# Ledger of designs, part 58: peptides against a protein of PDB entry 6FBK

Target 1, 90 residues: chain A of PDB entry 6FBK
Amino acid sequence: EDTGVRVELAEEDHGRKSTIALRLWVEDPKKLKGKPKDNGAIEFTFDLEKETPDEVAQEMIESGFFHESDVKIVAKSIRDRVALIQWRRE

## One batch from the design tools (peptide; made by RFdiffusion4, then SolubleMPNN)

Design b2_p23_1_s1 (from b2_p23_1, 8 letters changed)
Fold by OpenDDE base, seed 1:
Structure b2_p23_1_s1 (fold): chain B 90 residues (1-90), chain A 23 residues (1-23)
Amino acid sequence: as target 1 above (90 residues)
Amino acid sequence: SEMEKKREEFLKRHKGRILPEKP
Protein backbone atom coordinates (compact mmCIF):
# COMPACT_ATOMS: atom_id res chain seq x y z
CA GLU B 1 0.00 0.00 0.00
CA ASP B 2 1.21 3.46 -0.90
CA THR B 3 0.81 5.56 2.21
CA GLY B 4 2.40 8.61 0.66
CA VAL B 5 5.02 8.49 3.40
CA ARG B 6 8.33 6.84 2.64
CA VAL B 7 10.64 5.30 5.22
CA GLU B 8 14.09 3.93 4.50
CA LEU B 9 17.27 3.09 6.33
CA ALA B 10 19.50 6.09 6.83
CA GLU B 11 22.45 3.80 7.46
CA GLU B 12 23.54 0.32 6.51
CA ASP B 13 22.07 -2.31 8.81
CA HIS B 14 24.36 -5.15 9.80
CA GLY B 15 21.89 -6.57 12.27
CA ARG B 16 24.17 -5.91 15.21
CA LYS B 17 22.32 -3.16 17.03
CA SER B 18 18.80 -2.93 18.34
CA THR B 19 18.77 0.70 17.24
CA ILE B 20 18.52 1.62 13.57
CA ALA B 21 18.61 4.94 11.78
CA LEU B 22 15.57 5.71 9.64
CA ARG B 23 14.74 8.41 7.14
CA LEU B 24 11.11 9.41 6.76
CA TRP B 25 9.56 11.89 4.33
CA VAL B 26 6.37 12.71 2.49
CA GLU B 27 6.45 11.40 -1.03
CA ASP B 28 2.81 12.07 -1.92
CA PRO B 29 1.31 14.87 0.17
CA LYS B 30 -2.20 14.33 -1.18
CA LYS B 31 -2.29 11.03 0.70
CA LEU B 32 -2.16 12.98 3.95
CA LYS B 33 -4.90 15.07 5.48
CA GLY B 34 -2.47 17.46 7.06
CA LYS B 35 0.13 19.65 5.42
CA PRO B 36 3.54 19.16 7.00
CA LYS B 37 5.59 22.34 7.27
CA ASP B 38 8.66 20.82 5.69
CA ASN B 39 9.06 18.31 2.93
CA GLY B 40 12.56 17.48 4.05
CA ALA B 41 13.28 14.00 5.30
CA ILE B 42 13.34 13.35 9.02
CA GLU B 43 16.22 11.17 10.13
CA PHE B 44 15.84 9.50 13.51
CA THR B 45 16.81 6.43 15.49
CA PHE B 46 14.34 3.64 16.15
CA ASP B 47 14.88 1.09 18.90
CA LEU B 48 13.68 -2.27 17.61
CA GLU B 49 13.44 -3.67 21.12
CA LYS B 50 11.90 -0.80 23.02
CA GLU B 51 9.81 1.18 20.54
CA THR B 52 6.82 0.48 18.34
CA PRO B 53 5.75 2.18 15.12
CA ASP B 54 2.55 3.35 16.77
CA GLU B 55 4.39 4.92 19.68
CA VAL B 56 6.91 6.71 17.51
CA ALA B 57 4.21 7.90 15.13
CA GLN B 58 2.29 9.28 18.09
CA GLU B 59 5.44 11.04 19.25
CA MET B 60 5.78 12.64 15.84
CA ILE B 61 2.19 13.83 15.96
CA GLU B 62 2.64 15.28 19.41
CA SER B 63 5.87 16.89 18.25
CA GLY B 64 4.02 18.61 15.42
CA PHE B 65 5.52 16.84 12.44
CA PHE B 66 2.17 15.57 11.21
CA HIS B 67 -1.54 16.14 11.69
CA GLU B 68 -3.28 13.92 14.22
CA SER B 69 -5.48 12.46 11.49
CA ASP B 70 -2.41 11.03 9.81
CA VAL B 71 -1.03 9.10 12.77
CA LYS B 72 -2.00 5.71 11.35
CA ILE B 73 -0.50 6.52 7.97
CA VAL B 74 2.78 7.46 9.60
CA ALA B 75 2.69 4.43 11.88
CA LYS B 76 2.04 2.08 8.98
CA SER B 77 4.89 3.56 6.99
CA ILE B 78 7.29 3.01 9.85
CA ARG B 79 5.89 -0.44 10.60
CA ASP B 80 6.26 -1.64 7.04
CA ARG B 81 9.89 -0.62 6.90
CA VAL B 82 10.69 -1.97 10.35
CA ALA B 83 9.03 -5.28 9.52
CA LEU B 84 11.14 -5.55 6.39
CA ILE B 85 14.32 -4.80 8.31
CA GLN B 86 13.48 -7.35 10.99
CA TRP B 87 12.68 -9.93 8.34
CA ARG B 88 16.08 -9.43 6.76
CA ARG B 89 17.72 -9.90 10.14
CA GLU B 90 16.22 -13.39 10.55
CA SER A 1 7.81 28.60 17.98
CA GLU A 2 6.44 26.13 20.46
CA MET A 3 5.90 23.52 17.78
CA GLU A 4 9.42 23.96 16.49
CA LYS A 5 10.63 23.43 20.02
CA LYS A 6 8.73 20.17 20.28
CA ARG A 7 10.13 19.02 16.96
CA GLU A 8 13.62 19.70 18.22
CA GLU A 9 12.88 17.74 21.37
CA PHE A 10 11.89 14.72 19.32
CA LEU A 11 14.97 15.03 17.17
CA LYS A 12 17.15 15.31 20.24
CA ARG A 13 15.66 12.19 21.83
CA HIS A 14 16.04 10.25 18.62
CA LYS A 15 19.42 11.67 17.64
CA GLY A 16 17.80 12.94 14.50
CA ARG A 17 17.81 15.80 12.05
CA ILE A 18 15.75 17.29 9.26
CA LEU A 19 17.34 17.14 5.85
CA PRO A 20 16.90 19.82 3.20
CA GLU A 21 14.11 19.35 0.71
CA LYS A 22 15.01 17.87 -2.61
CA PRO A 23 14.47 20.22 -5.56
Scores: peptide ipSAE 0.726, ipTM 0.917, DockQ to the pose 0.695
Fold by OpenDDE base, seed 4:
Structure b2_p23_1_s1 (fold): chain B 90 residues (1-90), chain A 23 residues (1-23)
Amino acid sequence: as target 1 above (90 residues)
Amino acid sequence: SEMEKKREEFLKRHKGRILPEKP
């Protein structure tokens, strides 16, 4: 399913660090119930050992990046990308 | 604003940044 939110690596992943740099942005705003204030991409680090997509998504909601009703959509977008990255590392 | 402060706190914790929207 297309969440309307894209998540990509912000840096090349050599599979050596527990942290990765991600870039997240809204590609299709109509997929979200809320309307993000900014349309610029968010670059951030994600700790593969300590963080979860749900927790980070929740942090983004609490920080005002997205509407609370879109937490699951954001979480899924992060989860799908992280899963793909981890798959490639194995 | 308070919202902006929270956003900055997130970015600080995650060593992140907001990229400008492409024109």
Scores: peptide ipSAE 0.725, ipTM 0.917, DockQ to the pose 0.659
Fold by OpenDDE base, seed 3:
Structure b2_p23_1_s1 (fold): chain B 90 residues (1-90), chain A 23 residues (1-23)
Amino acid sequence: as target 1 above (90 residues)
Amino acid sequence: SEMEKKREEFLKRHKGRILPEKP
């Protein structure tokens, strides 16, 4: 399902680090209940060993990037990308 | 604002940044 939120690698992944650089942005704001403050992409590191999509999404909500009602859609977007990255590492 | 500070804190913790929106 198209979440309206895109998550891509911000750097090439060589599978050497436990951390990856991600870029997240709203592609279709109509898919979100809230209206994000910024329209630009958010670049951030994600620790594949220590962090979870749900935790990072929740942190983004608490930080004011997204509305609380959109936590699951944000988490799913991150999860789907992270899963793909991990699958490719195997 | 306080909320802006929280956003910055997140970015700091995750060594991140906000990119400008494309025209």
Scores: peptide ipSAE 0.726, ipTM 0.917, DockQ to the pose 0.671
Fold by OpenDDE base, seed 2:
Structure b2_p23_1_s1 (fold): chain B 90 residues (1-90), chain A 23 residues (1-23)
Amino acid sequence: as target 1 above (90 residues)
Amino acid sequence: SEMEKKREEFLKRHKGRILPEKP
């Protein structure tokens, strides 16, 4: 489903590292319950072996990027992109 | 602010940054 949150690779993935660079931003704010303070895209590394979308999303919430009620939508957005990246690596 | 500090801490841990919003 369309979460209203976009997640893309911030750099080319050669499939050689366990860490990838992601870019996350709100495409449709109406799908979020909160109003993110920063409207720009968030670039961050994601460790495919050590991190989970839920953990990173929760970390973003605790860091104040998103409202607590939006943790699952953020997590899903990350998960969907990560799954796609992992699929392409196979 | 405290929240701004936390955001920066996240970005440091994830070697990240906030990009400016496109006009």
Scores: peptide ipSAE 0.726, ipTM 0.917, DockQ to the pose 0.670; fails the geometry check

Design b2_p23_1_s2 (from b2_p23_1, 8 letters changed)
Fold by OpenDDE base, seed 4:
Structure b2_p23_1_s2 (fold): chain B 90 residues (1-90), chain A 23 residues (1-23)
Amino acid sequence: as target 1 above (90 residues)
Amino acid sequence: SHMEEKREEFLKKHKGRVLPTKP
């Protein structure tokens, strides 16, 4: 499934920390709230032990990065990347 | 703006940043 939201590691993951740096961006500018041409990818830390994709996605929506209707798409994109990262750590 | 302030709060909390769009 192509969510139109991309999430990648913003730093090399050595599997040593509970926090990872992620980079998130959308391919469809309509998914960005406000002025999409002014902002590129969002880089942020994600705590693998304390945070969930749903919580962080909700915070992004509440912070005005994305529309309410895209919260689940954002959450899924983060979840899929986090799951892959955790799989590679095993 | 209010929206910009909220975005900055998120970025501060998550030690993040927004990259500029390439021209």
Scores: peptide ipSAE 0.717, ipTM 0.917, DockQ to the pose 0.616
Fold by OpenDDE base, seed 5:
Structure b2_p23_1_s2 (fold): chain B 90 residues (1-90), chain A 23 residues (1-23)
Amino acid sequence: as target 1 above (90 residues)
Amino acid sequence: SHMEEKREEFLKKHKGRVLPTKP
């Protein structure tokens, strides 16, 4: 499933830390809340041990980055990338 | 604005930043 939300590593992952740096952006500007012309990709740390994609996505919605209706696609996009990163670490 | 303040709180918590949009 193509969510239209892109998530990638913002730094090289050596598999040594429980935290990773992610970069998230949307291909469709309609998915951005507020003034999309003023905002680009969001870079943030994600704690692989303490945080969940759903919780972080919910925080982003509550913080006003995205619309309420997009919480699940944001969460899925983060989850898919995190799962891939964890798979590569094995 | 209130929205911008909430965004900054998230970014601070997650040691993050918003990159500028390309022209």
Scores: peptide ipSAE 0.717, ipTM 0.917, DockQ to the pose 0.608
Fold by OpenDDE base, seed 3:
Structure b2_p23_1_s2 (fold): chain B 90 residues (1-90), chain A 23 residues (1-23)
Amino acid sequence: as target 1 above (90 residues)
Amino acid sequence: SHMEEKREEFLKKHKGRVLPTKP
């Protein structure tokens, strides 16, 4: 599914740490709160053992990066990328 | 602004940053 939200690894993953560095951005500027022209991709760490995509997405919304209506889209985008990373680690 | 402050809190917690927009 093309959600318009992109998530990729910001650093090479060697499968050693429980934390990964992710980069998230949207192609539709309407999905960004505030002034889209001032903000690009968001880089952040994600703890594979302690955090969930839903919780982190909700935190991003509450922090003012995205609209409330896009929380599930953001969560799904993070989840899909995390699942791929975990699959490659096996 | 209040919004920028909340964003910075998230970025600090997750050791993150916002990259510049594509020119």
Scores: peptide ipSAE 0.717, ipTM 0.917, DockQ to the pose 0.640
Fold by OpenDDE base, seed 1:
Structure b2_p23_1_s2 (fold): chain B 90 residues (1-90), chain A 23 residues (1-23)
Amino acid sequence: as target 1 above (90 residues)
Amino acid sequence: SHMEEKREEFLKKHKGRVLPTKP
């Protein structure tokens, strides 16, 4: 499913750290809260051991990056990418 | 603004940044 939210590695993953750097951006500017023309991709660290996609997505919503109605698509997009990364590490 | 402050708090916590939009 295409959520319209893209999540990729912001750095090469060598499988050595519990944290990864992710880059997240939306293709639909309506999904951005505030002035979408001012904000591009969001780069951030994600702790594979301590954090969950749902929790991080919720933090992003509460921080004002996205609308509350989009929390699930943000979470799913993060989850899908994290799953792929974990799979490649195995 | 309050929103900008909260965004910065997230970015600080997660060692992140917002990249510029595509020109």
Scores: peptide ipSAE 0.717, ipTM 0.917, DockQ to the pose 0.647

Design b2_p23_1_s3 (from b2_p23_1, 9 letters changed)
Fold by OpenDDE base, seed 3:
Structure b2_p23_1_s3 (fold): chain B 90 residues (1-90), chain A 23 residues (1-23)
Amino acid sequence: as target 1 above (90 residues)
Amino acid sequence: SEMERKRREFLERHKGRYLPERP
């Protein structure tokens, strides 16, 4: 599913660290219920062992990056990318 | 603003940064 939120690796993953660097941005704002004022990209580390897409998405909501109604969209976007990265590592 | 502070705190906790222009 095209969530309208794109998540990519911000750095090459060699599969050695438990953390990965991600870059997240809105590609199609029409798919979001909220309308983010900013249209840039968020770079952040994600700990594959300690963090979950839902928790990080919720933090982004609470930080004001996205509207509360879009928490699941953001979480799914992160989850889908993380899954691909983990599958590639295996 | 409070929002900007919260955003900055998130980025600090996740060793990240905000890029004003998307790729």
Scores: peptide ipSAE 0.763, ipTM 0.944, DockQ to the pose 0.835
Fold by OpenDDE base, seed 5:
Structure b2_p23_1_s3 (fold): chain B 90 residues (1-90), chain A 23 residues (1-23)
Amino acid sequence: as target 1 above (90 residues)
Amino acid sequence: SEMERKRREFLERHKGRYLPERP
């Protein structure tokens, strides 16, 4: 599913750390209900053991990166990428 | 601004950064 939000690894994953570096940006703004102010990318560390896509997405909304109506889209984008990374680690 | 402060705080908590241009 194309959410319009892309999430990619910001660094090579060797599968040894519980944390990963991710980059998140809007690829297709038409898929979002809100209109993000910026057209850049957010680079951040995600702890595979302590954090959840929903919690991080909520923090992004509270920080003003996205509109509250798009929290589920952002969360799904992060979740899908994290799942893919974890599958590759196995 | 307040928004910029909140964004910065998020990035600091997640050891991240904002890239003005997307990949």
Scores: peptide ipSAE 0.763, ipTM 0.944, DockQ to the pose 0.809
Fold by OpenDDE base, seed 2:
Structure b2_p23_1_s3 (fold): chain B 90 residues (1-90), chain A 23 residues (1-23)
Amino acid sequence: as target 1 above (90 residues)
Amino acid sequence: SEMERKRREFLERHKGRYLPERP
């Protein structure tokens, strides 16, 4: 599914750390219900062992990066990328 | 602003940064 939100590795993943650096940005704003104030990218560390896509997405909403109505689409975007990274580590 | 503060706090907690331009 095309969420309109892209999430990519911000750094090379050697599969050694429990944390990964991600970069998230809106690729297609039409997919979002809200209108993001900015059109840049959020670079952040994600702890594969301690954090969940839903928790981080919720934090982003609470921080004002996205509208509350888009929490699930943001979470899905993170989840999909994280899953892909995890599969690649196998 | 309040929003800017919250965003900064998120980025600090996640050792991140905001890039004004998309990749």
Scores: peptide ipSAE 0.763, ipTM 0.944, DockQ to the pose 0.831
Fold by OpenDDE base, seed 1:
Structure b2_p23_1_s3 (fold): chain B 90 residues (1-90), chain A 23 residues (1-23)
Amino acid sequence: as target 1 above (90 residues)
Amino acid sequence: SEMERKRREFLERHKGRYLPERP
């Protein structure tokens, strides 16, 4: 499902750490309800054991990266990528 | 600004950075 938000590994995952480095950016702004002010990418670590896509997405909204109306879209984008990474680790 | 501060705090907490240009 195309959320309009891309999430990729920012570095190679060797499956050794509980944290992964991700890069997130808007690929298709038309998919978002809010209008992004920036056209860059956010690189950040995600703790597979302690964090959830919904929590991190909410933090991004509270930080001003996205409009509150797009929290679920952002969360889904992170969730989908994290799931793929975890499946590959198994 | 407050917005810039909040963004920076997020990036610091998540050991990240903002790239001006998307891939």
Scores: peptide ipSAE 0.763, ipTM 0.943, DockQ to the pose 0.847

Design b2_p23_1_s4 (from b2_p23_1, 8 letters changed)
Fold by OpenDDE base, seed 1:
Structure b2_p23_1_s4 (fold): chain B 90 residues (1-90), chain A 23 residues (1-23)
Amino acid sequence: as target 1 above (90 residues)
Amino acid sequence: SEMERKREEFLKRHKGRILPEKP
């Protein structure tokens, strides 16, 4: 499913660290219920061992990056990318 | 604003940044 939110690696992943650098941005704002203040990409680290997409998405909501109604869209976008990254590591 | 501060706090915790918007 196309969430309208893209998440990609911000750096090469050699599978050596538990943390990865991600880049997240809105590609199709029509998929979101809210309108993000900033349309620039957000780069951030994600700890594959300690964090979950839902938790980080919730943090973003609470931090004001996205509307509360879009938490699941953001979480799914992160989850899909993280799953792919972890798959490649195996 | 408070929300702007919270955004910065998130970015700090996650060693992140906001990139310029592309057209």
Scores: peptide ipSAE 0.729, ipTM 0.919, DockQ to the pose 0.710
Fold by OpenDDE base, seed 4:
Structure b2_p23_1_s4 (fold): chain B 90 residues (1-90), chain A 23 residues (1-23)
Amino acid sequence: as target 1 above (90 residues)
Amino acid sequence: SEMERKREEFLKRHKGRILPEKP
């Protein structure tokens, strides 16, 4: 499903670190219930061993990046990208 | 504002940044 939120690697992944740099931004705001303050991409590190997409998405909500009702679509967007990265590492 | 502070805290924890919106 197209969540309207894109997540991409912010750096090349050589599969050597447990942390990866991600870039997340809203591509289609109509897919979200809330309206983010700005549409600038968020770059952040994600620890593949310690963090989960749901936890990071929840942090973003609590930080005011997205509306509370959009936590699951944000989490899904992160999860889908992380899954692809992990698949490529294998 | 408190909201701006919370966003900055997230970015600090995740060694992140917000890029300017693409025109």
Scores: peptide ipSAE 0.729, ipTM 0.919, DockQ to the pose 0.679
Fold by OpenDDE base, seed 3:
Structure b2_p23_1_s4 (fold): chain B 90 residues (1-90), chain A 23 residues (1-23)
Amino acid sequence: as target 1 above (90 residues)
Amino acid sequence: SEMERKREEFLKRHKGRILPEKP
């Protein structure tokens, strides 16, 4: 399902390290209950070994990037992209 | 604000940044 939040690789992934650079942004704000303060994309590293989509999403909520009601949407968006990346590495 | 600080802290921990809004 279209979460309204896009997550893409911010760099080419060669599968050499456990960390990846991601870019996350709101593509369809109508899918979110909250209204993010920033409209620009968020670039950030994600540690495939140490972090989980839920934890990072929760951290984003606590950091004020998104409304608490949208934590699952954000987490799913990250999870879906991370899963694709991991599958491509196999 | 405190919230702005928290956002910056997240970005620092994740070696990230906020990109400018696409025109």
Scores: peptide ipSAE 0.729, ipTM 0.918, DockQ to the pose 0.696
Fold by OpenDDE base, seed 5:
Structure b2_p23_1_s4 (fold): chain B 90 residues (1-90), chain A 23 residues (1-23)
Amino acid sequence: as target 1 above (90 residues)
Amino acid sequence: SEMERKREEFLKRHKGRILPEKP
């Protein structure tokens, strides 16, 4: 499904590391918390072995990137992308 | 602000950055 949150690889994945670089941004600025700035996508590393989409999404909410009500959408968007990446590695 | 500080802390922990908004 289209969650309105986009997640893609920020770097080429060679399937060699347990960490990947992700890029995340929202299509609807209403999903962003705080005053709008000239900020675009969020790039960050994700550890495939140690982190979960739910935990990272919750961290983002707690860090003030998004509203609490959007935590499940953010988590799902990350999870869907991570699942695709892991599938491609097989 | 505190919010901006927390955002920076997240980015630091995840070796991340905020990209400039595209026109």
Scores: peptide ipSAE 0.714, ipTM 0.919, DockQ to the pose 0.651

Design b2_p23_2_s1 (from b2_p23_2, 11 letters changed)
Fold by OpenDDE base, seed 4:
Structure b2_p23_2_s1 (fold): chain B 90 residues (1-90), chain A 23 residues (1-23)
Amino acid sequence: as target 1 above (90 residues)
Amino acid sequence: ARKVVEVNGKKFVVMPLEEALAE
């Protein structure tokens, strides 16, 4: 499902590190319940072994990037991209 | 310009969309 939030690799993934660099931004703001404070891109690392999409999404909410009502949408966006990356590693 | 936002030890780098898409 199209969440309206896009997540892409910020670097090439050679499948060797447990961490990956991701970039996240809003592609369709109408899909969100709240309105993000800005329309920029957020770059962050994601540890495939230690972190979860839900926890990282919650941290983004606490940082003020998104409204609390959109935490699940953000988490799903991250989860879907991470899953795709892991599938490619297999 | 890029800005750094940190919460609970997690670092997030914020940048203009046009800057991100240009890289």
Scores: peptide ipSAE 0.783, ipTM 0.945, DockQ to the pose 0.912
Fold by OpenDDE base, seed 5:
Structure b2_p23_2_s1 (fold): chain B 90 residues (1-90), chain A 23 residues (1-23)
Amino acid sequence: as target 1 above (90 residues)
Amino acid sequence: ARKVVEVNGKKFVVMPLEEALAE
């Protein structure tokens, strides 16, 4: 499913660290219920062993990047990318 | 220009989309 939110690696992943750098931005705002204040990219680290997409998404909401009604779609976007990265590491 | 936003100890770096896509 295309969430309209794109998540990519912000650094090359050699599969050696439990943490990765991700970059997230909105490609299709129509997929979101709310309207993000900025149309920029958000870069952040993600601990593959300790953090969850839902928790990070919630932190983004608290930061004011997205409307609370879009927490699920943001979490899914992160989850989908993380899953791909994990599968590639195996 | 990049901006740093911290919430509950989590650091987020915000940058213009053009800058992000150029990398």
Scores: peptide ipSAE 0.783, ipTM 0.946, DockQ to the pose 0.901
Fold by OpenDDE base, seed 3:
Structure b2_p23_2_s1 (fold): chain B 90 residues (1-90), chain A 23 residues (1-23)
Amino acid sequence: as target 1 above (90 residues)
Amino acid sequence: ARKVVEVNGKKFVVMPLEEALAE
């Protein structure tokens, strides 16, 4: 399902590190319940062994990037991209 | 220009969409 939120690798993945750099931005704001305060891209690291999409999404909410009502949409976007990366590594 | 936002030790770098898509 299209969440309206894009998540892409911010660096080339050689499949060696447990951490990856991701970049997230809103592609279709109509999919969100709230309105993000700005229309920028967010770059962050994601630890494939320690972090979860839900926890990182919650941190993004606390940072003020998205409304609390959109935490699950953001988490799903991260989860879906991470899954694709993991599958490609196998 | 890039901006750093941090919460509970988690670092987020914010940049203009135009800049991000150009890379």
Scores: peptide ipSAE 0.783, ipTM 0.945, DockQ to the pose 0.883
Fold by OpenDDE base, seed 1:
Structure b2_p23_2_s1 (fold): chain B 90 residues (1-90), chain A 23 residues (1-23)
Amino acid sequence: as target 1 above (90 residues)
Amino acid sequence: ARKVVEVNGKKFVVMPLEEALAE
């Protein structure tokens, strides 16, 4: 499903670290229930062993980047990208 | 210009979309 939120690697992944750098931004705001604070890109690290997409998404909500009603769509966007990265590592 | 936001120990760096897409 197209969430309207795009997540990409902010660095090359050599498959050696448990942490990766990601960059997230809204590509189609009409798919969100609320309005994002701004139209920028958010860069952050993601620990493949310790963090979950849901937890990071919730932190983004607390940071004020997205409306609380969009926590699940943001989490899904992160989850989908992380899954692709992990599959490529295999 | 980049902006740093930290919540609950998690660091987020915000940048203009134009800058992000140019990299």
Scores: peptide ipSAE 0.783, ipTM 0.945, DockQ to the pose 0.899

Design b2_p23_2_s2 (from b2_p23_2, 13 letters changed)
Fold by OpenDDE base, seed 4:
Structure b2_p23_2_s2 (fold): chain B 90 residues (1-90), chain A 23 residues (1-23)
Amino acid sequence: as target 1 above (90 residues)
Amino acid sequence: SEKEVVVRGKTFRVMPLEVARAL
């Protein structure tokens, strides 16, 4: 499913660290219910052992990057990318 | 413009989309 939100690795993943660097941005704003105040790319680290897509998405909402109504869409985008990265590691 | 936002101890760095696409 196309969420309209793109998530990519911000660094090469050698499969050695439990943390990865990600970049997230809106590719198709029509998929979102709210209107993000910024149109830049958000770079952040993600701890594969300690963090969850839902919690990180919620933090992005609190930061004001997205409207609260889009928390699940953002979380799904992160989850889907993280899953692909983990599958590639195995 | 580039900026950083910290929420609950987690840092989010924002950069121009054109820069991100070039990386």
Scores: peptide ipSAE 0.770, ipTM 0.941, DockQ to the pose 0.914
Fold by OpenDDE base, seed 5:
Structure b2_p23_2_s2 (fold): chain B 90 residues (1-90), chain A 23 residues (1-23)
Amino acid sequence: as target 1 above (90 residues)
Amino acid sequence: SEKEVVVRGKTFRVMPLEVARAL
């Protein structure tokens, strides 16, 4: 499913650390219910063992990056990328 | 514009899209 939100690695992943750096931005704003204030890319760390896509998405909303109604679509975009990274590590 | 936001101890750094795409 195309969420309209793109998530990429912000650093090379050597498969050694439990923490990775990610960069997230909106490719297709029409896929979102709300309208983000900023159109930049958001860089953040993600702990593969402790954090969840839903929790991080919620934090982004509290930060004012996305509308509350878009928490699930943002979480899905993070989840999908994290899954790909984990599959590549194995 | 570039900025840094901290929520519940987690840092989110915002950078221009053109910069992100170049990396």
Scores: peptide ipSAE 0.770, ipTM 0.942, DockQ to the pose 0.896
Fold by OpenDDE base, seed 2:
Structure b2_p23_2_s2 (fold): chain B 90 residues (1-90), chain A 23 residues (1-23)
Amino acid sequence: as target 1 above (90 residues)
Amino acid sequence: SEKEVVVRGKTFRVMPLEVARAL
């Protein structure tokens, strides 16, 4: 499913670290219920062993990047990319 | 132009979209 939120690796993944660098931005704002305050790309680390997409999405909402109504779509976008990265590591 | 936001100990760095698209 196209969430309208794009998540990409911010670094080359060699499958060696439990932490990866991600970059997230809105590609299709029409997919969101709310309106993001900023229109930049958010770069952050993601610990594959300790963090969850939902928790990180919640933190982004608390930061004011997204409306609370879009927490699940943001979480899904992160989850989908993380899953893809993990599959490629196998 | 980069903005740094910290929430619950996690750092988020905001960069221009045009830069992100080029990377």
Scores: peptide ipSAE 0.771, ipTM 0.942, DockQ to the pose 0.885
Fold by OpenDDE base, seed 1:
Structure b2_p23_2_s2 (fold): chain B 90 residues (1-90), chain A 23 residues (1-23)
Amino acid sequence: as target 1 above (90 residues)
Amino acid sequence: SEKEVVVRGKTFRVMPLEVARAL
């Protein structure tokens, strides 16, 4: 499903590190219930072994990037990209 | 320009969308 939130690798993934760099931004704002304050891209690291999409999404809400009602859609966008990265590593 | 936000020890760097889309 198209969440309207895009997540891309911010660096080449050689499949060696447990941590990857990601960039996340809103491509289709009408897919969100709330209205993000900024329309920039958020760059962050994601530890494939220690972090979860839900926890990172929650941190983004606490940071004020998204409304609390959109935590699940943000988490899904991260999860979907991370899954693709994990599958490509195998 | 860009800005950074730190929450519970995790850093989030915000950059202009036009820059991100070009990368």
Scores: peptide ipSAE 0.771, ipTM 0.942, DockQ to the pose 0.891

